Peptides against a protein of PDB entry 5D63. Designs and how they scored, part 186

Target 1, 292 residues: chain A of PDB entry 5D63
Amino acid sequence: SLRRGIYHIENAGVPSAIDLKDGSSSDGTPIVGWQFTPDTINWHQLWLAEPIPNVADTFTLCNLFSGTYMDLYNGSSEAGTAVNGWQGTAFTTNPHQLWTIKKSSDGTSYKIQNYGSKTFVDLVNGDSSDGAKIAGWTGTWDEGNPHQKWYFNRMSVSSAEAQAAIARNPHIHGTYRGYILDGEYLVLPNATFTQIWKDSGLPGSKWREQIYDCDDFAIAMKAAVGKWGADSWKANGFAIFCGVMLGVNKAGDAAHAYNFTLTKDHADIVFFEPQNGGYLNDIGYDSYMAFY

## One batch from the design tools (peptide; made by RFdiffusion4, then SolubleMPNN)

Design b2_p25_7_s4 (from b2_p25_7, 16 letters changed)
Fold by OpenDDE base, seed 4:
Structure b2_p25_7_s4 (fold): chain B 292 residues (1-292), chain A 25 residues (1-25)
Amino acid sequence: as target 1 above (292 residues)
Amino acid sequence: ISDEEKAEREKRLFEKLAEAEKAAE
């Protein structure tokens, strides 16, 4: 079963992703196929899947950028019915915005069925061109048509997954305490994380004893990421992953505050030094406290 | 680093976090 999370949704047949055209929040904005760049933020192609309580395998799909929802126009069962962005809510009862998402017959990809019409999200004719039509189309769950099969690439982690990644890291102190602030986290590519760091002005900030030292840098980075998140995305119900740690060195005579993020596969953490923008697998400290 | 020092550092960190959050509003 599909978990709650943020997904990049890619066609199983061609290198095209489900894209909200221009990221527009206007009702009726076309959802189209569009090319994507791996390991980057594909701004208009991220979707928050929110499971509907007590309705098996059924979700709303909120575009992360626009804050609007995937919507089958008028809920029509006619083949070729437009799929658009439309205002909505995460737990709507509007069947135009309810999508049953289950594994396809190949066991890897998913099919996306409108709850009301029972038609499927279809990349029309498997067109790989930018702006290709995505529509509701007649189909069955067992049909192998790649036009209606989609890979759901998870771009976020749950708090539990983040906690597990931290727990696996060898640079965690035995007295470690973690404070989880949110439930779902978009994990940024390092390049994006670094860009936020640069834009924050931290590269130009000078270390000053006590008045502006390691804890100030670490908090400033987290604040910068938080602000970036608030300014960049209109959807709610998620945070941007950026952790803060307090650690002690091996000798036990020095403490440091620093940041951390998750690796690409979300299985591990990598430490980030906000004073110089460096990523390290070993920052030289064992964390006894973190919040994220 | 003593447990007391760790606790104090943690306290200060959360205070700074709270201040930063207010500033971001």
Scores: peptide ipSAE 0.327, ipTM 0.857, DockQ to the pose 0.864
Fold by OpenDDE base, seed 3:
Structure b2_p25_7_s4 (fold): chain B 292 residues (1-292), chain A 25 residues (1-25)
Amino acid sequence: as target 1 above (292 residues)
Amino acid sequence: ISDEEKAEREKRLFEKLAEAEKAAE
């Protein structure tokens, strides 16, 4: 079954993603097909899938940017019914905003069925143009029509997945203690992570003994990422991944504080030096403590 | 680096974190 998380939802037939037009929070804002750029933040195309307790394979889909929810207009079962953004809540009982999401017949893509109408989210005519209509349409779970098949590209990790990635890393000290602060984390591309670093002013900051040393840099980076998250997204129920570590070098005679994030496949961590903005697989320290 | 030093560094780090969080409120 699909796990709670943030997804980029891409059509199986054409290079188009489910997009909330202009990222608008207005009720009735069209959800449309739109082009996307891999390995970037597609601002209006990220959806938080929240599973409904005790309703199998059923979710709300909250647009990360607008904080509104995918909504089948009037819950109509008519083919061609508009799918829009609309105000809502994560655990609503409104069938207009409840979506059953299960694997398609190809075993890789998903179909998205409205819980009430039993119609499917359809990229009308498989139109790959920006602004193409997405609507509720009749269908079945076993049909191979790519207009109704969607890849769910996971853009976030659970705290457990992050913990597992850390545990696999060879640069963890035997005395390691991890502190988990949140449940679900949006994982940023390095380019975005770096841009936040640049915008924070950290590149211009000078190391000063005790008054502004490595721990200050690492915390400042985490704070910058947190602020970026708060300022960028209207949805709740997730954090932006940016970890802080304390480490000791192999000789055991030097300590350092630094950041870390996750690799693209979310299986490993990569270290980030906030003093110079560098990404490293080996930062020269073994972590004995982390929080994220 | 001793265990005591590690503990002290950790303490200072969390203190700074708390201060940063307060400043962000």
Scores: peptide ipSAE 0.323, ipTM 0.854, DockQ to the pose 0.931
Fold by OpenDDE base, seed 2:
Structure b2_p25_7_s4 (fold): chain B 292 residues (1-292), chain A 25 residues (1-25)
Amino acid sequence: as target 1 above (292 residues)
Amino acid sequence: ISDEEKAEREKRLFEKLAEAEKAAE
C-alpha cells in the first residue's frame, strides 16, 4: 500500500515525470510529461498523496507548488480525456480527483486509476518530450504497458521515519528527548539546503559570546528553512525537514547547538554546522535534545 | 554539563524558536 507522502512520479518506460505545466494554479492547467534532474528539486513535479479514510488504496494528489489537485476532466471515461490541475481539497468526495493507486503486475511500479471512470493515467504514446500529453486511458491492472506504469519516488519522510533515523545514529545521548513538530517532511538535497543557508546571510554572521552564539545560528537556519518553505510551496500538510540539536561532547564538559538533516536514502541523519555550512557524520557532540 | 544547565539551554532555545516564529509571521 502506498504511504502518505510527497512523491516524484516517474514514468516506467521513459525518463519523464508527471509535471503540472508552469506550476500554474489555474483550473484546467495541463498535467504533462516533462524531463527531470535527479537529486534536485523538480519544482512542478512533486505531489502530495493523501490517503482517503475508509476507501482502500485511494488518494488525492496535490501538486506541491501550485496547491491544486490532479483532476480528470469531467470525470470522463473516454480515452484521451485530459488530466489537469484543479482546485480541490485533500479529502474531497469528487471522483474526478480521487485516484486508486496500487502496484502494477511488475511489483515495483504503480498504476493510477481514476476512482470514478476506472481509466488510468497514461503518458500518451510514451512520448518523452517536454509537454507530452497525460490523459485518462482505458486499461487493466494486469497490463504491462509502461505508458500507464509509474514509479513513486518518495521525497518525504514521516515523523516516525525521521525518529527512527535519529534513534539509530551513534551520536545520540542516552538522555535524548525529541520534539516532533510536524507529521510529514520534505527532505531537501544538500545543495538546496546549502543554498538556503547562503541566502540567509549566516555565512557572513560572526560568532559572539551569548549575544550571537551557536544556538542563534542553529535557530536562524531553521527559521530560514521555514521561510523558504512558506515562500516556495502553496500546498499545505507538510513541512521542510531541518532539525536543531543540543549536544554534549564526549568529555561532558562542553555543549553545542547545531542543525541536522537526512541523508539521500532517508535512513540516516547528517549533522550541519550553521556557523560554517559544513556537513559532518560526526560533529563531536552527542545530542540530548532535538526538535524538527 | 549538569542537568540544570541542559534544562536551561533547552529553555533558552525554545524561547528563541518562539521569537523567530513570531518574527516570520
Scores: peptide ipSAE 0.326, ipTM 0.857, DockQ to the pose 0.864
Fold by OpenDDE base, seed 1:
Structure b2_p25_7_s4 (fold): chain B 292 residues (1-292), chain A 25 residues (1-25)
Amino acid sequence: as target 1 above (292 residues)
Amino acid sequence: ISDEEKAEREKRLFEKLAEAEKAAE
């Protein structure tokens, strides 16, 4: 079953993603097919899937940027019915905004069925052009039509997944304690993470003993990421992944505070030195405490 | 470093975090 998380939803037939046009929060904003750039934040193409309790495989889909929800216009079962962004809530009972998402017959892609109308989200004619219509369309779960098959590229991790990634890292001290602050984390590409770091002013900050040392840098980075998240996205129910660690060197005579994020595959962590903006697999310290 | 020092560093870090969060609100 599909897990709660943030997804980039890509058509199985053509290189097109489900896009909320212009990221507009206006009711009735068209959801369209649009090109995307791999390994970047596709701002209008991220969707938070929230599972509905006690309704199998059924979700709301909140556009991360606009905070509005995928909505089948008037819940109509007519083929060609527009799919739009519309105001809503994560646990709505409005069937216009409830989507049953299950694996297609190919076992890799998903189909997205409106709970009420039983029609499927369809990239009309498989049109790969920017702005191509996405609509509700008749279909079946076993049909092989790629217009109605979608890859769900997970862009977030649960706290449990993050914890697992930390646990498998060799640079964790035996006395490690982790503090989990949120439940779901958008994982940023390194380029975005670095840009936030640059924009924070940290590259120009001077290390000063105690008054502005390693812990200040690490906290400043986390704060910058947090602020970036708050300023960038209207959806709620997630955080931006940016961890802070306290570590001790191998000799046991020096301590350091630093950041960390997740690798692209979300299976491992990579350390980030906020004093210089470097990414390292080994920062020279073993972490005895982290929060994220 | 000692366990006491680790604990102190942790405490200070969380204090700074709390301050940063307040400043962001």
Scores: peptide ipSAE 0.324, ipTM 0.855, DockQ to the pose 0.888

Design b2_p25_8_s1 (from b2_p25_8, 19 letters changed)
Fold by OpenDDE base, seed 5:
Order: sequence, then C-alpha cells, then structure tokens
Structure b2_p25_8_s1 (fold): chain B 292 residues (1-292), chain A 25 residues (1-25)
Amino acid sequence: as target 1 above (292 residues)
Amino acid sequence: ISEEEREEMERRLFEKLERKRKELA
C-alpha cells in the first residue's frame, strides 16, 4: 500500500507531472500536466498523501505549495470532468476529494481513482504539453492505458525512516540518543539546503569562543531551514529535514555540534558543517545526541 | 511549472528569507 508522504507524481507515458496551475490557492484552480526538472524542488508539483483511517488505499492529496486539495469537480462520473485544487481538510468525508490509489497492472505505477465516481485521474490524450488537461475518466484497474498510470516519487521520509538511516551510519557513538521532533520530513536537494545556508547569514558569521561557536551555528542553520519551510509552503502536517548533532572525536577529548541531512536515496545521512557549508561523509566526530 | 517559473519562485522565497535576516541584525 502507498505510504503517507509527499510525492512528485509523474505520468507513466510522457515526462509530465501533476501540477497545480500557478500554485494558486483559489477554489477551482486547474490541475494540469506540466514538465518538471529532476532532482529539484518542483514547487507546484508536490502532493501530501494522507491515508484515510479504516478506508483501504484511500487518501486525500494536498498540494504542498497552495495547501489546497485535489478535487473532482462536482464528483461527476462523466469522462472529462475537471480535476481542480479546492479548499479542504486532510480527513474530509467529501468524496470529491477522496482518492483510492493502488498499483496498476504493471506493478510499478499507480492509478488514482476517485472514491465516489470510480473514475480515474487521466492525462487527457497523453498530452505532454505544459498545461495539458487532467480530468476524471472512465477506466479499469487492469487497463494498461498510460494516460491513467502514475509514478509516485517519494520526496519525504517518516521519522522512522530517518531513524533507520541514522542507525545505518558508522559515525554514531555507543551512547547515542536521538530525539524525534516531527512525523514526516521533506528532504531537500543539497543545492536548496546550501542556498538556505547562504541566505541565513551564516557564511558571514564570526566564530567567537562560547558566545557564538559550533552549537550556535548548528542551531542557527536549523532555525533558518524551519523559517524557510514556513515561508515556502502552505500545507501543514510535515517538516523540513534538518538535523542537529552533538559528537565526540575518537580521542574523546573534543566535542562538536553540526548538522546533517539525508542522501538523495534517503538510505543514509550526510553531515553538514554550518561553519563552512561543507558536506562530509565523515566529519571527524561520532554522534552521541541528535534532534531532528 | 516551467524551469523559469520555478527559479523565479525560489528567488522570491530566498529574498524574503534574506530580508528577515537583515531585520534581525
């Protein structure tokens, strides 16, 4: 079954993603097919899938940027019915905004069925052009039509997945204690992470003994990422991944505070030095405490 | 979203962050 998380949803037939036009929060904003750039934040094309309790394989889909929800207009079963952004809530009972998402016949892509109408989200005519219509359309679960098949590329991790990634890293001290602050985390590309660092003022910050040293830099970075998240996205129920660690060196006579994020495949962590903006697989310390 | 639109949006968000930073100084 599809896990709760943030997804980039890509058509199985053409290089087009599900896009909320202009990222507008207005009711009735068209959801359309649009081109995307791999390994970047596609701002209008990220969707938080929230599973509905006690309803198998059924979700709401919240646009991360606008905070509005995928909505089948009037819940109509007519082929060609518009799919739009509309105000809503994560656990709504409105069948216009409830979507059953299961594997397609190819075992890799998904189909997205409206709970009420039983029609499927369709890239009309498989049109790869920017602004192509996405609509509800008749179909079946076993049909191989690529117009109704979608890859769900996961852009976030759960707290459990983050914990597992940390546990796999060799630079964790035997006394390690981790503290989880949130449940789901958007994982940023390094380029975005670095840009937040640059814009925070940390590159020009002066190291001063005790009054503004390693812990201050690390906390300032986390705060900057938090502010960036709040300013960038209207959806709720997730955080931006940026961890803080305290570590001790091999000799046991020096400690350091630093940041960390997840690798692209979400399988491991990479250390980030907020004093110089560097990414390292080995920062020279073993972590005895983290919060993220 | 086009690449140009994405870049513009990203720029605006980072500019906002920079303004906030300056206000704290």
Scores: peptide ipSAE 0.011, ipTM 0.346, DockQ to the pose 0.022
Fold by OpenDDE base, seed 1:
Structure b2_p25_8_s1 (fold): chain B 292 residues (1-292), chain A 25 residues (1-25)
Amino acid sequence: as target 1 above (292 residues)
Amino acid sequence: ISEEEREEMERRLFEKLERKRKELA
């Protein structure tokens, strides 16, 4: 079953993603097919899937940027019915905004069925052009029509997944204690993470003994990421991944505070030095504490 | 289908969903 999380949803037939046009929060904004750039944020193409309790395989899909929800216009079962962004809530009972999402017959892609109409989200004619219509269309779960098959690329991690990634890292001290602050985390590309760092002013910040040293840099970076998240996205129910660690060196005579994020495959962590903006697999310290 | 039929179907679906949530929650 599909897990709660943030997804980039790509058509199985053509290189097109489900896009909220212009990222607009207006009711009735078209959801369309649009090209995407791998390993980038793709701002208007991220969707938070929230599972509905006690309703099997059923979700709301919230556009991360606009904070609006995928909505089948008037809940119509007619082929060609528009799929739009519309105001809503994560646990709505509105069948226009409830989507059953299950694996297709190929075992890799998903189909997205409106709970009420039983029609499927369809990239009309498999059109790969920017702005191509996405609509509700008749279909079945077992047919192989690529117009209605979608890859769900996970762009976030749960706190448990983050915890597991940390546990696999060799640079964790035996006394390690981790503190989880949120439930779901958008994982940023390094380029975006670095840009936030640059925009924070940290590159020009002066190290000063105790009054503005390693812990201040690390906390400032986390604060900057938090602020960036709040300013960039209108959806709620997730955080931007940016961890803080305290570590001790092998000799045990020096300590350091630093940041960390997750690798692209979400299986490992990578350390980030907020004093110079460097990414390292080994920062020279073993973490005895983290919060994220 | 008519608008009335659509509305009825949506209402029935809503009721079903609410019952299911109540029973399984």
Scores: peptide ipSAE 0.000, ipTM 0.268, DockQ to the pose 0.009
Fold by OpenDDE base, seed 2:
Structure b2_p25_8_s1 (fold): chain B 292 residues (1-292), chain A 25 residues (1-25)
Amino acid sequence: as target 1 above (292 residues)
Amino acid sequence: ISEEEREEMERRLFEKLERKRKELA
């Protein structure tokens, strides 16, 4: 079954993603097909899938940017019914906003069925143009129509996945203790992570013994990422991934505080030095403590 | 960070974060 998480949802037939037009929070804002750029944020095209308790394979889909929910207009079963953004809640009982999401017959893509109408989210005519209509349309689970098949590219990690990535890293001290702060994390591209670092003012900050040294830089970076998240997204129920580590060198005579994020494939961590903005596979320290 | 700073920081952070973890559990 589809896990709770943030997804970039791409059509299986053409290079278009499910896009909330202009990221608007207004009720009735069209959801449309739109081009996307790999390894970027794709601001209006991220969706938080929240599983409904006790309803198998059924979710609400919250647009990360607008905080509104995917909504089948009037819950109509008529082919061509508009799919829009609409105000809602994560655990709504409104069938207009409940979506059953299961694997398609190809075993890789998903189909998105409205819980009430039993129609499917359809990229009308497979139109790859920006602004192409997405609508509810008649269909079946087993048919191969690519207009109704979607790849769910996971853009977030669970705390457990992050923990596993850390555990695989060779630069973890035997005394390591990790502290998990949230349940689900949007993982940023390095370019975005770096931009947040630049915008924070840290590149111009002066290192000063104890009063503003490695731990201050590392915490300031985490704070900057947190603030960026709060300012950028209207949806709730997730965090932005940015870890802080404390480490000791091999000689055991020096300690350092630094950041870390996840690699593109979410399988490993990469260290980030907030004092110079560098990414490193080996920062020269073994972590004995992390929080993220 | 100095060893003294490390020890103090760890103490404070561990206490705070453990409380938070209990709230999240």
Scores: peptide ipSAE 0.007, ipTM 0.446, DockQ to the pose 0.150
Fold by OpenDDE base, seed 4:
Structure b2_p25_8_s1 (fold): chain B 292 residues (1-292), chain A 25 residues (1-25)
Amino acid sequence: as target 1 above (292 residues)
Amino acid sequence: ISEEEREEMERRLFEKLERKRKELA
């Protein structure tokens, strides 16, 4: 079953992703096929999948940028019916915005079926051009038509997944205690993470004994990422991953505060030193506390 | 979105952040 999370949704047949045109929040904004750049944010192409309680394999899909939801126009079962962004809520009962998402026959891609109409999200004619029509179209779950098959590239992690990644790291103290602040986290590419750091003013900030030292830098970084998230996305129900750790050295006579994020594959953590913007696999401390 | 569009969006957001930083400074 598809997990709650943020996904980049890519066509199985051509290098095109599901895109909310211009990231507009206006009702009726076209959802279209559009090119994408791997390992980047792809601003208008991220979707939060929220599972509907007590309805098997059924979700709403909220565009992260616009905060609007994938909507089958009038819930029509007619082939070629427009799929648009429309205002909504995560747990709506509106069948126009409810999507049953299950594995296709190939076992790797998914099909996206409208709950009401039973038609499928279709990249019309498999058109790879920017702005290509995406529509509801007749189909079945067992068909192999790539126009209706989609890869769900997960761009986020749950708190549990983050916890597991931390637990696997060798630089965690035996007394470690983690504090989870949110449920789902968008994981940023390092380039974006670094740019937020640069733009925060932390580069060049003066280290001062006690008054502005390691903990201040680490908290400032987390605050900067949080604010970046708030300024960048209109959707709710997720956070941007940026952790704070407190650690002790092997000798037990020094402590440090620093940040951490997740690796590209989301399986491990990497430490980030907010005083110099460096990424490290070993920061020289074992963490006894984290919040993220 | 296109690469150009993405870059523009990122630039706009970062510029906004930079302005805020300068205003607080």
Scores: peptide ipSAE 0.010, ipTM 0.346, DockQ to the pose 0.022

Design b2_p25_8_s2 (from b2_p25_8, 18 letters changed)
Fold by OpenDDE base, seed 1:
Structure b2_p25_8_s2 (fold): chain B 292 residues (1-292), chain A 25 residues (1-25)
Amino acid sequence: as target 1 above (292 residues)
Amino acid sequence: ISDEEKAALEKRLFEKFAEQQKKLA
């Protein structure tokens, strides 16, 4: 039932997230509980869940930053066994890196069970301190221990979800054609999106008729986001959401190229003007084409 | 399996994955 996607995984009992310590790609890097800041990237705390074909509710969990995978040390069933980052592949057969993830008895949180050992990912003693041990621990699916219950906050959208968000927006032209470029997209907080825009040089770019006008700004923004993604994350199999739209005004006598991203709840799109860095619910144009 | 055996297996699998990604890029 858990969809492929990028998740921020938060303990159900205390305000701690599953964190790969220092985002290190070294084998055996501890996975620990760590504080997080809402509506930020939380760099070392994002995990790509890749479902294993034909194995119900079973995933690998790849740390976005390091590109390494959640790994139960030695696959041991002993309580207190370390959970670490370790090199791997998305569709591995190594049971040390296979995790069955299903809803807990409360219907909102998940439990994360190692496929081989049948032990559960446990925030040891519910310790809320930074660097608190996360380990494999004995448990059952039905028990209510919050040390083993996790909220999966989805930080990405599928192409289908993005398409649906676009479809419900009122500023889409009747002739709209959308082109999907990727399958799964990390949705950035606006603050991060804006920072990428600032770092791109676009704030200082001069509008010039035809030679560097709206389409150049919009494409440059998308390119900047793409490069940021490539430079920031070692995991593969996802993109950073940044769309380009072409739109026509209500009068039908002007066209514009602009960007768009998704709202925090992923249900709607918000337009982004790369010429000034503004976010708008209505940019004054109806989109007849988008690619993202 | 032992950690050493796991590491060896994972290394081989990772290398294979990297090669596959290179071909798809």
Scores: peptide ipSAE 0.012, ipTM 0.310, DockQ to the pose 0.014
Fold by OpenDDE base, seed 2:
Structure b2_p25_8_s2 (fold): chain B 292 residues (1-292), chain A 25 residues (1-25)
Amino acid sequence: as target 1 above (292 residues)
Amino acid sequence: ISDEEKAALEKRLFEKFAEQQKKLA
């Protein structure tokens, strides 16, 4: 079963992703196939999948950038019906915006079926060109046609997954207390995380005893990431991952405040020093408190 | 949109963010 989360959705046959054209919030904006760059944000190609309670394997798909939803035009069952962005809500009853998402016959990719029409999201003719048509098309769950098979690459973590990543890290103090602030987190590539740090003004900030020291740097970084998230995305119901930690050294006579994010595979955390922009597997402290 | 257009959009978003941060200084 597909978990709630943010996904980059890639065609199983060609290197093309499901893209909301121009990231436009206008009703009727075409959803198209488009090239992508691995390990980057891919702004118009991120989709929040929200599971519908008590309806098996059924979701809405909200474009993260535009805040609009994947919509089968007029709910038509005709092959070639446009799939567009359209205003909606996460828990809508509109069958034009409800999608049953289950594993394909290959056990790795997914198929995306409209709840009402029973047609499938199709990269028409498997066209790998930018702007290629994505439409509702007739099909079956057991067909091997790659035009209707999609890889769902998870770009977010749940609070539980983040908690688990922290718990298995060797630099956590026995007195550790973690405070979870949100339920789902977009995990940024380090390059993006660093760019936010650069744009925040922190690289030019001067360390001053007590008045602007480690805790001020760490909190300023988290605030910068939060603001970046709010300014970048129109969808709701998720946060941008950026943690704050307080740690103590092995001797127990010195403390530090710092940030952390998740590794690419989302299985571990990496520490970030907001005073110099460095990433470290060992920052020299064991965390006794975190919030994220 | 093209990769170039996406790159331009990304740059614009960061520039906007940076401008907003400068207003807080």
Scores: peptide ipSAE 0.024, ipTM 0.410, DockQ to the pose 0.021
Fold by OpenDDE base, seed 4:
Structure b2_p25_8_s2 (fold): chain B 292 residues (1-292), chain A 25 residues (1-25)
Amino acid sequence: as target 1 above (292 residues)
Amino acid sequence: ISDEEKAALEKRLFEKFAEQQKKLA
């Protein structure tokens, strides 16, 4: 079954993603097919899937940028019915905004069925052009029509997944204690992570003994990422991944505070030095504490 | 900003980052 998380939803037939036009929060904003850039955020094309309790394989889909929800206009079962962004809530009972999402017959892609109408989210005519119509359309779960098949590229991790990634890293001290602050985390590309670092002013910050040293840099980076998240996205119920670690060197005579994020495949962590913006697989310290 | 503008910004950021990584390697 599909896990709670943030997804980039890509058509199985053409290189087009489900896009909320201009990221607008207005009711009735068209959801359309649009091109995307691999290994980037794809701002208007991220969707938070929230599973509905006690309703199998059924979700709301909140646009991360606008904070509005995928909505089948009037819940109509007519082929060609518009799919739009509309105000809503994560656990709504409105069948216009409830989507049953299950694997297609190919076992890799998903189909997205409206709970009420039983029609499917369809990239009309498989049109790969920017702004192509996405609509509700008749179909069945077993059909192989790529117009109604979607890859769900997961862009987030659960706290448990992050914890597992940390546990696999060789630079963790035997006394390690981790503290989880949130439940679901958007994982940023390094390019975006670096840009946040640059915009924070940290590259121009002066190291000063005790008053502004390693812990201040590390916490400032986390604060900058938090602020960036709050300023960038209107959806709730997730955080932006940016960890803080305290570590000790092998000799046990020096300590350091630093950041970390997840690798592209979300399986491992990479260390980030906020004093110089460097990414390292080995920062020279073993972590005895983290919060993220 | 528009979808097109955001896409352009993301692409530019990615390219700059990639160039920087090559210089540091």
Scores: peptide ipSAE 0.022, ipTM 0.451, DockQ to the pose 0.016
Fold by OpenDDE base, seed 5:
Structure b2_p25_8_s2 (fold): chain B 292 residues (1-292), chain A 25 residues (1-25)
Amino acid sequence: as target 1 above (292 residues)
Amino acid sequence: ISDEEKAALEKRLFEKFAEQQKKLA
């Protein structure tokens, strides 16, 4: 079954993603096919899938940017019915905004079926052009039509997954204690993470003994990421991944505070030094505490 | 966790850090 998370949803037939046009929060904003750039944020193309309790394989899909939800216009079963962004809630009972998402016949891609109409999200004619129509269309779960098959590229991690990634890292002290602050985290590309760091003013900040040293830099970075998240996205129910660690050196006579994020495959962590903006696999310390 | 719980947790962590850490840089 599909896990709760933030997804980039890509057509199985052509290199197009499900895009909320202009990221607009207006009711009735078209959802369209649009080109995407791999390993980037793809602002208007991120969707938070929230599973509906006690309804098997059924989700709402909230556009991360607009905070609106994927909506089948009037819940119509007619082929060609527009799929739009519309105001809603994560646990709505409105069948226009409820989507059953299951594996397709190929076992890799998913199909997205409207709960009420039983029609499927369809990239009309498999059109790869920017702005191509996405609509509800008749179909069946076992059909091989690539117009209705979608890859769900997960762009977030759960707190449990983050915890597991940390646990796999060799630079964790035996006394390590982690504190989880949120449930689901959007994982940023390093380029975006670095840009937030630059925009925070930290590159120009002066290290001062105790009054503005390693912990201040690390906390300032986390604060900057938090603010960036709040300012960038209208959806709720997720955070932006940016951890803070406290570590001790091998000799046990020095400590440091630093940041960390997740690798591209979400399987490991990478350390980030907020004093110079560097990414390191080994920062020279073993973490005994983290919060993220 | 709630915003209040999150804030409280963060505050406790920061206070503990300020008290206990021997920072090199």
Scores: peptide ipSAE 0.024, ipTM 0.478, DockQ to the pose 0.056; fails the geometry check

